Peptides against a protein of PDB entry 8PQO. Designs and how they scored, part 52

Target 1, 252 residues: chain A of PDB entry 8PQO
Amino acid sequence: VLLKEYRVILPVSVDEYQVGQLYSVAEASKNETGGGEGVEVLVNEPYEKDGEKGQYTHKIYHLQSKVPTFVRMLAPEGALNIHEKAWNAYPYCRTVITNEYMKEDFLIKIETWHKPDLGTQENVHKLEPEAWKHVEAVYIDIADRSQVLSKDYKAEEDPAKFKSIKTGRGPLGPNWKQELVNQKDCPYMCAYKLVTVKFKWWGLQNKVENFIHKQERRLFTNFHRQLFCWLDKWVDLTMDDIRRMEEETKRQ

## One batch from the design tools (peptide; aimed at target 1 I110)

Design b1_p24_5_s2 (made by RFdiffusion4, then SolubleMPNN; from b1_p24_5, 14 letters changed)
Fold by OpenDDE base, seed 2:
Structure b1_p24_5_s2 (fold): chain B 252 residues (1-252), chain A 24 residues (1-24)
Amino acid sequence: as target 1 above (252 residues)
Amino acid sequence: MSIYTTQDYVDLALFLLDLILKYD
């Protein structure tokens, strides 16, 4: 088991982020070939548990049509089915990712708190001290190009180049986080993403768990760079606007 | 809503499949 807490600082408010996140997810899904093909929504219902109130979703990603035929032919049953269980109680979210073939031998859990701070809170997920001391805190700087793979880089998604017309935020220079403290009119937040990766196959635990973390970090970095650079597209949207966009995306 | 896309899960599945085929 390998745990890391990724802290993503953004020059947006917690309330803004809720809209931006949903927009960015919807926008990303629009760009996918086949749209919602292969995605089965098993459960989509409200939940309440231990004071946590939100929306629970269970989705199965049937990926057979998304891979080459020869890969599909070699894949054991369940190997191309990914289960995503999500508890969305913004500003808290939890996502559990599993694979049918791997069963209990593989798990990715992402627990996120969105806080109106600069990533200064320790153990925001309230782990036991013994567990917390083994968690690496990883700061993601969306303005730092060195954290982006060349193949992922897009100039239009570079926070160091983007200037929001609607908000005046950006571009984000090397010291943008320090400058935020002095910019009283610019909101900020941190997404604390505690990622737990479990892989139980002997001899492969470290390799797989570290690899998955690298992919998670890559995803978080790219996603939030997009989120910020798309600020002018979503900052004035309402939740109703987002809902309509999501429905339109589902129909594509 | 989760920030993961279908493509993200394709990549994950292919990665896992590679492990399955090589070691299982």
Scores: peptide ipSAE 0.682, ipTM 0.954, DockQ to the pose 0.747
OpenDDE base, seeds 1, 3, 4, 5: peptide ipSAE 0.610, 0.638, 0.639, 0.639; ipTM 0.937, 0.944, 0.945, 0.944

Design b1_p24_5_s3 (made by RFdiffusion4, then SolubleMPNN; from b1_p24_5, 12 letters changed)
Fold by OpenDDE base, seed 2:
Structure b1_p24_5_s3 (fold): chain B 252 residues (1-252), chain A 24 residues (1-24)
Amino acid sequence: as target 1 above (252 residues)
Amino acid sequence: MSIYSTQDYVDLALFLLELYLKYS
């Protein structure tokens, strides 16, 4: 098992981020081939547990149609089915990702707290001290191009170049985070994303777990760069606007 | 909705499948 806490600082408020995240997810889904094809929603219901209230979703991503025929032929039963269980109680979220074939031998858990700070809180997820001392804190700087793979880089999604017309935020220079403290008109937050990766196959644990973490970091980096650079597209949207957008996206 | 796209899960599934084919 390998745990890392990714801290993504953004020049947006916690409330703004909720809109931005939903917008960005919806927008990204528009670019997906086949839209929601292959996604089965097993459960979508409110939940309440230990004072946590939110929406629980269980989705199965049936990926058979998304891979070449020869891959499907080689894939054992369940290998191309990914289960996503999500507990969305913003500003807290939890996602558990599993694969039917791997069963208990593979798991990705992402627990996120969105806080109105600069990523300065330690153990925001309240792990036991013994567990927490083994967690690596990884700061993601959305303005740092060196953290972005060349194949993922887009100039229109570069926070170091983007300036929000509606908010005046950006571009984000090398010291943008420390400058936020002096900018009273610019809100900020940190997404604390505790990622737990478990892979039990003997001899492959470290390799696979580290690889998955690299992919998670890549995803978080790219997603939040987009989220920020799309600020002018979503900052004035209401939750009702987002809901409409989501429905429209589902129809495509 | 999740920040994970279908493509993200395709990549994940393929990665796991590669491991299966190589080590099982």
Scores: peptide ipSAE 0.649, ipTM 0.949, DockQ to the pose 0.712
OpenDDE base, seeds 1, 3, 4, 5: peptide ipSAE 0.630, 0.601, 0.583, 0.630; ipTM 0.944, 0.937, 0.933, 0.944

Design b1_p24_5_s4 (made by RFdiffusion4, then SolubleMPNN; from b1_p24_5, 13 letters changed)
Fold by OpenDDE base, seed 2:
Structure b1_p24_5_s4 (fold): chain B 252 residues (1-252), chain A 24 residues (1-24)
Amino acid sequence: as target 1 above (252 residues)
Amino acid sequence: MSIYTTQDYVDLALFLLDLIKKYS
């Protein structure tokens, strides 16, 4: 088991982020080939548990049509089915990712708190002290080009170049986080993403767990760079606007 | 809504399949 807490600081408010996140997810979905093909929504319902109230979703990603034929033919039963269980109680979110073939031998859990701070809170997820001692805190700087793979880099998604016309935010220089403290009119937040990776196959545990964390970090970095650089596209949207976009995306 | 896309899960599945092959 390998735990890391990724802290993503953004020059947006917690309330703004809710819109931006949903927009960015919808936009990313639009850019995917095949749209929502292969995605089965098993459950989509409200939930309440221990004071946590939100929306629960259980999706199965059937990936058979998304891989080459020879891969599909060699894949054992369930290997191309990914289960995503999500508890969305913004500003708290939890996602659990499993694979039918791996069963209990593989799990990715992402628990996120969105806080109106600069990533200064320790153990925001309230882990036991002994467990928290083994959690690495990883700060993601969306303006840091060195944290982005060359193949992922796009100039139009570079926070160091983007200037929001609607808000005046950006571009984000090397010391943008420090300067943000002195900018009274610029909101900020941190997404605290506690990622738990479990892989139980002997001899492969460390390799897989580290690899998954690398991919998670890559995803978080790219996603939030996009989110910020798309600020002018979503900052004035309402939740109703987002809902319409999501429905339109589902139809494509 | 989760920030993961179908492509993300394709990449994950392919990675897992490589592991299955290695472990076989």
Scores: peptide ipSAE 0.627, ipTM 0.942, DockQ to the pose 0.753
OpenDDE base, seeds 1, 3, 4, 5: peptide ipSAE 0.547, 0.572, 0.556, 0.578; ipTM 0.921, 0.927, 0.923, 0.928

Design b1_p24_6 (made by RFdiffusion4)
Pose (drawn by RFdiffusion4):
Structure b1_p24_6 (pose): chain A 252 residues (1-252), chain P 24 residues (1-24)
Amino acid sequence: as target 1 above (252 residues)
Amino acid sequence: MEISLEQQLRVASVVLTNYVEFLL
């Protein structure tokens, strides 16, 4: 099983990231016809354990209505049921994604620490030493064009071409992280996203784990580029504003 | 943090593609 820590250094604060991430998930999914239908909340409750106080959820995403009929008929029972178990104690969160048919043999776990630093902490997740030694640290720079697939590139989602009206932040150059250390004002943070991918069937552990990690890097990059370029849309929101927009979207 | 539709479809596709290849 392969583990990688993706460090996403951002010119926002940890407080700002919480609102921005919630807004961005909802906004990026605003054009998807077929969003919300098929989402099933099995469990939604508070939890507390040794310093980590938060909210636990168990949700199922039924894909039967979103795939061709032949895929629904051919799919082994439960293969189209995607389980997500989440522990949200921001600035820490853990999510576990499984497939009902694959049980625990196909697993994507993301554990994230959101810290007010420039991604300089080592083993921020406090792994056992030997296990930590086998974790590759991968840095994601949202200003680096070379880290974006050409088919994914969109000028309107390029931090190198965006300046915030409300904050004046951006555009981001190759030295933006260096100017952060030399700066006393603009906030910054790093999301330490430790990703574990497990695929135990058919001897395809390596191929699937690598494919999933490459896709997770692409997604983390594109998502956080979008998040920064949407600063003007969400930076003035509070958590109460986010919860209100959630209830609003709940009516339908 | 939540799983996207693209990730959901990817998870299902990984299982279905490999299940069909195992049967063949």

Design b1_p24_6_s1 (made by RFdiffusion4, then SolubleMPNN; from b1_p24_6, 14 letters changed)
Fold by OpenDDE base, seed 1:
Structure b1_p24_6_s1 (fold): chain B 252 residues (1-252), chain A 24 residues (1-24)
Amino acid sequence: as target 1 above (252 residues)
Amino acid sequence: MEISMEQAMLIFNIVFDSYLEALK
C-alpha cells in the first residue's frame, strides 16, 4: 500500500473551483477516445451518512472492447470490469476504484478536501497518527514548468504565461504562492487529495503502485493547469450551463 | 450530473494504463 497526499494550491475560491472542475472535466472528456463507451451506471442517488450529504454513484467500466483480443481471451472472469464508487459531497469527495477479479488485492482510493487555505493543514483527512506518518505530502505547483512533461506542455495552458481578462489573475510567477498571501483581492484554495493505492501481487506491488501514483500526479498537474488557464471560459458559467455541457459530452 | 461521473473518465484512463502495465 502506498499513500500520498497531493496538495494543489490554486488562485480560485472553493466555490469557483466547483464550477471550474466540472467544466474542465467535461472539456477534457471530449478529447478522450471512446468517451463513455462500455460504461454502465448502476447507482446515481443522494446519500446521507455521518453528517455527510451528497450524491453517490456506482459505475462499471467494461474493458472487454478496449483491450486487444489476446488480452480479452486470456483475461480471467471479471478481470476486465472496473468498479467505481464515488461519494460527492463537495467540498469533500471520495472515489473508490476496484476490480472484480482482484477483489481486495486492488484498490485506488482518492479522497479530496477542498479548503480555503494555502495547503498548510496537516492530516485534514483525520487519519490515525500511525497511518499519517506513512503519508508523503506532495505539493503540486501549477506554475512550475519542470513538473510538466515536455509532451504534455502547451503554451496556452501555461499558468506562468496566462492572464485572466475577466478576473485579472495571473500570470503566476516563481513566487506566486508566497505573494498570494499578501494579495487581499485574490481568493485561494488547496485541494488536499489523499491517494491510496494497493496492488497486492507479488513482484509487481511496488512497481504498479508507484506507476499509478506517477500517473495520478501527472493527471492532477495537467488538469489544474488547464483549469486555471480556462478560467475566463468557466468563471461566468452557471450550474445549468455545466449540466448542459456534461450531457453533450455524454452523448459523444 | 455529478463531478465523479465525468472525473471517472480521467481516472479510468489511469487505471486502464496501469492494468495494461501489470499484464506485461
Scores: peptide ipSAE 0.033, ipTM 0.702, DockQ to the pose 0.171
OpenDDE base, seeds 2, 3, 4, 5: peptide ipSAE 0.030, 0.028, 0.033, 0.039; ipTM 0.690, 0.675, 0.699, 0.704; seeds 4, 5 fail the geometry check

Design b1_p24_6_s2 (made by RFdiffusion4, then SolubleMPNN; from b1_p24_6, 12 letters changed)
Fold by OpenDDE base, seed 1:
Structure b1_p24_6_s2 (fold): chain B 252 residues (1-252), chain A 24 residues (1-24)
Amino acid sequence: as target 1 above (252 residues)
Amino acid sequence: MEISMEEALLVANIVMDAYLEALK
């Protein structure tokens, strides 16, 4: 098991981020080949547990059509079905990813707190001290080009070049986070994303767990760069607008 | 939504790659 807490600081408010995140997810999904294909929504309902109130979703990603024929032929039963269970009680979210074949031997859990701070809180997820000491804190700087793979880099998604017309935010210089402290008119937040990865195959555990974390970091970095650079596209949207977009995406 | 479909596909690919490697 490998735990890391990714801290993503953004020059947006917690309330703004809720809209921006949903928009960016929807937009990213449109750009994917076969968006929505093979996705089955089993559950979509409100939940209330231990004082946490939000929306629960259970999705199955059927990947049979997304993999080569030789993979389908070799894959055991259930191996190509990915389960995603999500508890959205924004500003708190939890996502659990499992596979039918791997069962308890595979887990990706992402727990996120969105806080109106600069990533200064320690153990925001309230882990036991023994567990917390094994968590590596990883800061993602969306303006730092060195954290982006060359193949992923797009100038139109570079926070160091982007300036929001609607809000005046950006571009983000090398010291943007330090300067943000003194900018009373610019909101800020941090997404504290605790990622737990378990891959219990002897001989491959550490390699796969580290690889998954590397890919998650890459995804978080690219996603939030997009989110910021798309600010003018979503900042004036309402939640009703987002719901309409989601419905349209589902129909595609 | 915390995880995109792309992320799910990535995870699946990782799992399958690991499985295939284990079969060698």
Scores: peptide ipSAE 0.031, ipTM 0.676, DockQ to the pose 0.616
OpenDDE base, seeds 2, 3, 4, 5: peptide ipSAE 0.027, 0.027, 0.037, 0.029; ipTM 0.666, 0.664, 0.703, 0.673; seed 4 fails the geometry check

Design b1_p24_6_s3 (made by RFdiffusion4, then SolubleMPNN; from b1_p24_6, 15 letters changed)
Fold by OpenDDE base, seed 2:
Structure b1_p24_6_s3 (fold): chain B 252 residues (1-252), chain A 24 residues (1-24)
Amino acid sequence: as target 1 above (252 residues)
Amino acid sequence: MVISMEQALLIFNIIMDSYLEELK
């Protein structure tokens, strides 16, 4: 098991981020090949647990149609089904990813707290001290081009170049986080993403767990760069607007 | 947070590669 806490600082408020996240997810989904094909929503309902209220979703990604026939034939039973269980109680979110074949031997868990700070809180997820001491804190700087793979880089998604017309935020220079503290009119937040990766496979555990973390980091980096650079597209949207957009997207 | 189909495929590929490697 490998745990890392990714801290993503953004020049947006926690409230703004909620809109931006949903918008960006929706946009990303539009760009996906095949759309919603192969995605089954088993559950989508409100939940309440231990004072936590939110929306619970259970999705299955059926990959049978997404892989070549020979791969499908070789794949062990259940391998082509990825389960995603999500508890969305913003500003807290939890996602658990599992696979039917791997059962208990595979887990990706992403727990996120969105806080109105600059990533200075320790152990926001309230892990036991013994567990917390093994968690690596990883800061993602959305303005740092060096953290972006060349193949992922897009100029229109570069926070170091983007300036929001609607908010005046950006571009984000090398010292943007330090400067942000002095800008009274610019909100900020940090997404604390505790990622737990388990891949229990003899000889492959460390390799795969590290690889998955690398992919998660890549995903978080790119996503939040997009989120920021799309600020003018979503900053004036309400949650109701987002809901309408999501419904429209589902119909397409 | 919602994963993408691409991410799902990536996960599958990891699993599949591991499976195939074990069979060798």
Scores: peptide ipSAE 0.359, ipTM 0.863, DockQ to the pose 0.775
OpenDDE base, seeds 1, 3, 4, 5: peptide ipSAE 0.054, 0.338, 0.029, 0.352; ipTM 0.724, 0.854, 0.659, 0.858; seed 1 fails the geometry check

Design b1_p24_6_s4 (made by RFdiffusion4, then SolubleMPNN; from b1_p24_6, 11 letters changed)
Fold by OpenDDE base, seed 4:
Structure b1_p24_6_s4 (fold): chain B 252 residues (1-252), chain A 24 residues (1-24)
Amino acid sequence: as target 1 above (252 residues)
Amino acid sequence: MEISMEQALLIANIVLNSYLEALK
């Protein structure tokens, strides 16, 4: 098991982020080939647990049609079925990803707290001390081009080049975080993403767990760069607008 | 955070590759 807490600082408020996240997820999904084909929504309902209220979703990604025939033929049963269970109680979110084939030997858990700070809180997820000491804190700087793979880099998604017309935020220079504290008119937040990766196969555990973390980091980096650079597209939207958009999309 | 199809495929790829490696 490998745990890392990714801290993503953004020049947006917690409330803004909620809109931006949903918008960006939707936008990113539009850019994907195949759309929602192969995605089965088993559950989508409100939940209440231990005082936490939110939306619970259980989705299965059936990937049989998304892979080459030879892969499908060689894949063991259940290997191409990915389960995603998500508890969305913003500003807290939890996602659990499993695979039918791997069963208990594979787990990706992503727990996120969105806080109106600069990533300074320790153990925001309230882990036991013994567990927390094994968590690596990783800061993601969305303005740092060196953290972006060349193949992922897009100039239009570069926070160091983007300037929001609507908010005046950006571009984010090398010291943007330091400068942010002096800009009282600019909100900020940090997404604390605790990622737990379990891949319990002897000889492959460390390799795979580290690889998954690299991919998650990559994903978080790119996503939040997009989120920021799309600020002008979503900053004026309300949650009601997003909900309406989602409903409209479902009807298409 | 909801995963994308791309991410799902990536995960599946990891699983499959690991499976193949385990068979060696």
Scores: peptide ipSAE 0.407, ipTM 0.890, DockQ to the pose 0.753
OpenDDE base, seeds 1, 2, 3, 5: peptide ipSAE 0.358, 0.197, 0.395, 0.400; ipTM 0.871, 0.803, 0.882, 0.885

Design b1_p24_7 (made by RFdiffusion4)
Pose (drawn by RFdiffusion4):
Parts: structure tokens; C-alpha cells; sequence
Structure b1_p24_7 (pose): chain A 252 residues (1-252), chain P 24 residues (1-24)
């Protein structure tokens, strides 16, 4: 099983990231016809354990209505049921993604620490030493064009070409992280996203784990480029504003 | 053949979920 820590250094604060990430998930999913239908909340409750106080959820995403009929007929029972178990104690969160048919043999786990630093902490997740020694640290720079697939590139989602009206932050050059250390004002943070991918069937552990990690890096990059370029849309929102928009979207 | 079709279904299903929750 392969583990990688993706460090996403951002010119926002940890407080700001919480609101921005919630807004961005909702906004990026605004054009998807077929969003919200098929989402099933099995469990939604508070939890507390040894310093980590938060909210636990168990959700199922039924994809039967979103794939062709032949895929629904051919799919083994439960293969189209995606389970997501989430522990949200921001600035810490853990999510576990499984498939009902694959049980625990196909697992994607993301454990994230959101810290007010420049991604300089080592083993921020406090792994056992030997296990930590086998974790590759991968840095995601949202200003680096070379880290973006050309088919994914969108000028309107390029931090190198965006300046915030409300904050004046951006555009981001190759030295933006250096100018952060030499700055006293603009906030910054790093999301330490430790990703574990497990695929235990058919001897395809390596191929699937690598494919999933490459797709997770692409998604983290594109997502956080979008998040920064949308700074004017969400930077003035509070958590109460986010919860209100959630209840609003709940009516339908 | 069946295992190849199933692998595609599993990967597509997971990737569909991940594209809607990339920040989670």
C-alpha cells in the first residue's frame, strides 16, 4: 500500500481555507446536472476523542441513476454504491471512501492537517517512524503552470493571471512563497493531505494506487487553483453564511 | 474480460465521486 502526503501551500489563512473549500466544493459542482440526487446520509452525529472534537457522517452515493442502463445491469451488486465516512474536526479532517462490493479491499483515505505554516512540518500526522519513512512528500504549487495538464488549463482559473478585488492578492508569480516569508500581512497556510490508496484485488495494487495518486494530485492542483481564483466570491463569507447557503440548497 | 469491465466500472465510479469532492 502506497502513502503520499500532498502539501498544498496557499496564500489564505486556515480560517479562510475552511470557508473557501466549502464554497468551492458547492460552486464547482453547480453545473453538474445529477448532483445531490442519490446522496444518502446514513449517519450524522457529533463525536469527541482525545482532543479531536468534530462531526462524523456516513453517506452513500448511489450511481445507479447516473450510469448507462447496461452498466447498471452488468455491475456486481453494490459496485455502484460509494460509501464515504467523514470525521470533520477542522483544522483536522479524515475521509474514507469505499465501494460496497469491494468492501474494504478498495479504499481511499485522506487525512488532512490545515496549518498556518509554509509546509515545513515533517510527519505532521504523527505516523510511526518506519511507516513515515515510506511516505513521499509531494508539493503542489498553484502558481506553476507546468503542474497543470494542458487539457485542464483555463485562463480564468490561473492564479498567475488573477488579482483579487477584495484583497488585492495575486497574481501569483514563481516567487510568491518567498514573498510570503518576507511579508508581515498576507496570510498563508498549508494543507497536509496524507492519501492512502488500497486496492487488494487481482494483483493490481500498484497500478491502481499509482493511477489514483496521479488523479488525486491533478484534482488537488486544479481544485486549489480554482479556489484561489474565486477568492473574491467567498473571502467575505463567514461559516454562518456557508451554513445558510447549505440550508438554502436543502429545500429542493 | 469480466474483471477488466468491472475494474473500469470501479475506477470510474470512484473517480466520479472524487471529481465532485476534490477538496475533501
Amino acid sequence: as target 1 above (252 residues)
Amino acid sequence: AFQAVLLNILLDAVMWHREHHPGN

Design b1_p24_7_s1 (made by RFdiffusion4, then SolubleMPNN; from b1_p24_7, 15 letters changed)
Fold by OpenDDE base, seed 1:
Structure b1_p24_7_s1 (fold): chain B 252 residues (1-252), chain A 24 residues (1-24)
Amino acid sequence: as target 1 above (252 residues)
Amino acid sequence: SLKEILLKILLDSVLTYRNRNPLR
């Protein structure tokens, strides 16, 4: 098991981020060909547990049409189904990804707290001390070009170049986080993303776990760069606007 | 081996899914 807590600081409020996240997710889904293909929604219902109130979703991503015929014919039952269970109680969210065939040998869990701070809270997910001492904290700086792969880099999605017309935020210079502390009028937040990766096949545990973390970090970096650079597109949207966008995405 | 093929497919599929459905 490999745990890392990714801390993403953004010059937006927790309330703004809720809209921006939903917009950016919808936009990303539209930009991907076949984004909804093979996804089945099994459950989509409200839940309440231990004072947490939100929306629970259970989705299955069916891979049968995505693999070669010989693999489909030889694949064990459940091997070609990925389950995503999500508990969305913003500002808290939990996502669990599993595979029926792998059972307990494979797990990706992403737990996120969105806090109105600069990533200074320790153990925001309230792990036991013994577990917390094994968690690596990783800071993602959306303005740091060195954290972006050359193949992923787009000038229009560079926070160091972007200036929001509607809010006046940006561009983010090398010391933007330090400057943010002194800017009383600019909201800020941190997304604390605790990622748990478990892969139990002997000899491949560390390799696969590290690989998945590397990909998750890449995803978080690129997504939040987009979210910030799209600020003028979503900052004035209402939740009703977001709902319409989600419905349109489902139809594609 | 079949297990290696399945593992590769699983990993690629998870990554594809995550990229299409980010930050849930």
Scores: peptide ipSAE 0.577, ipTM 0.945, DockQ to the pose 0.653
OpenDDE base, seeds 2, 3, 4, 5: peptide ipSAE 0.555, 0.558, 0.565, 0.569; ipTM 0.941, 0.941, 0.942, 0.943; seeds 4, 5 fail the geometry check

Design b1_p24_7_s2 (made by RFdiffusion4, then SolubleMPNN; from b1_p24_7, 16 letters changed)
Fold by OpenDDE base, seed 5:
Structure b1_p24_7_s2 (fold): chain B 252 residues (1-252), chain A 24 residues (1-24)
Amino acid sequence: as target 1 above (252 residues)
Amino acid sequence: SEKELLLKILLDSVLTYLKRNPLK
């Protein structure tokens, strides 16, 4: 088992981020061929647990048509079905990802707190001390080009070049986070994403767990760069606007 | 090996999911 807490600081408020995240996810899904195809919703209901109130969803992602043909042809039963259980209680979210074929031998858990701070809180997810001491904190700087793979880089998604017309935020210089503290007019938040990866195949645990974390870091980095650079597209949207976008995405 | 093939299949599926759901 490998745990890392990714801390993503953004020059947006927690409330703004709720809209921006949903918009960006919807937009990213549109950019993927067949984004909504192959998703089966098993459960979608409100929940209340230990004072946490939100929406619980259980979805199956049937990825047979979304992977290369040779993978589909060779895949055993259940190998291409991903189960997603999600507890959405913004500003808290939890997602558990499993695979039918792997059963208990594979799990990805992503727990996120969105806080109006600069990523300075320790153990925001309230882990036991013994568990917390094994968690690596990883800071993602969306303005740091060196954290982006060349093949992923797009100038229009570079926070160091982007200037929001609607808000005046950006571009983000090398010391933007430090400067942000002195700018009362610019809101900020941190997404604390605790990612737990479990892979139990003997001899491959560390390799696969580290690989998945590497991919998550890459995705978090790229997506939050997009989120910021798309600020003018979503900052004035309502939740109703977001819902419409989500429905349109489901039809693709 | 069989295990390597299965691992590739699993990782391909997981990565496909993650790319489509980057901020879950």
Scores: peptide ipSAE 0.592, ipTM 0.941, DockQ to the pose 0.771
OpenDDE base, seeds 1, 2, 3, 4: peptide ipSAE 0.579, 0.570, 0.568, 0.586; ipTM 0.939, 0.936, 0.936, 0.939; seeds 1, 3 fail the geometry check

Design b1_p24_7_s3 (made by RFdiffusion4, then SolubleMPNN; from b1_p24_7, 15 letters changed)
Fold by OpenDDE base, seed 5:
Structure b1_p24_7_s3 (fold): chain B 252 residues (1-252), chain A 24 residues (1-24)
Amino acid sequence: as target 1 above (252 residues)
Amino acid sequence: DLKEILLKILLDAVLTYMNRNPLA
């Protein structure tokens, strides 16, 4: 088992981020071939647990049409079905990802707190001290070009170049985080994303767990760069606007 | 071997999911 807490600082408020996140997810989904094809929603209902209130979803992603032919032809039963269980109680959310074939031998859990700070809180997810001491904190700087793979880089998604017309935020220079506290009118937040990866195949645990973390970091980095650079597209949107976008995406 | 093939399948599935769901 490998745990890392990714801390993504953004020059947006927690409330703004809720809109931006949903917009960016919807936008990213539009860019995927087939949209919602292969997604089966098993459960979508409100939940309440230990004072936490939100929406619970259980989805199955049937990926047979999305993987290479080689993989599809050789995949055993259940191997291409990813189960996503999500508890969405913004500003808290939890997602558990499993695979039918791997059963208990594979797990990805992502727990996120969105806080109006600069990523300075320790153990925001309230792990036991013994567990917390094994968690690596990883800061993602959306303005740092060196954290982006060349193949992922797009100039229009570069926070170091982007200037928001609507808000005046950006571009983000090398010291943007330090300067942010002095900008009275610029809100900020941190997404604390605790990622737990479990892979039980003997001899492959570290390799696979580290690989998955590497991919998660890449995704978080790219996503939040997009989120910020799309600020002018979503900052004035309402939740109703977001709902419309989500419905449109489902129809594709 | 078989394990490598299965691992490839799993990772392809997971990565495909991740690409479709960049934020979980």
Scores: peptide ipSAE 0.535, ipTM 0.927, DockQ to the pose 0.726
OpenDDE base, seeds 1, 2, 3, 4: peptide ipSAE 0.524, 0.533, 0.525, 0.534; ipTM 0.925, 0.927, 0.925, 0.926

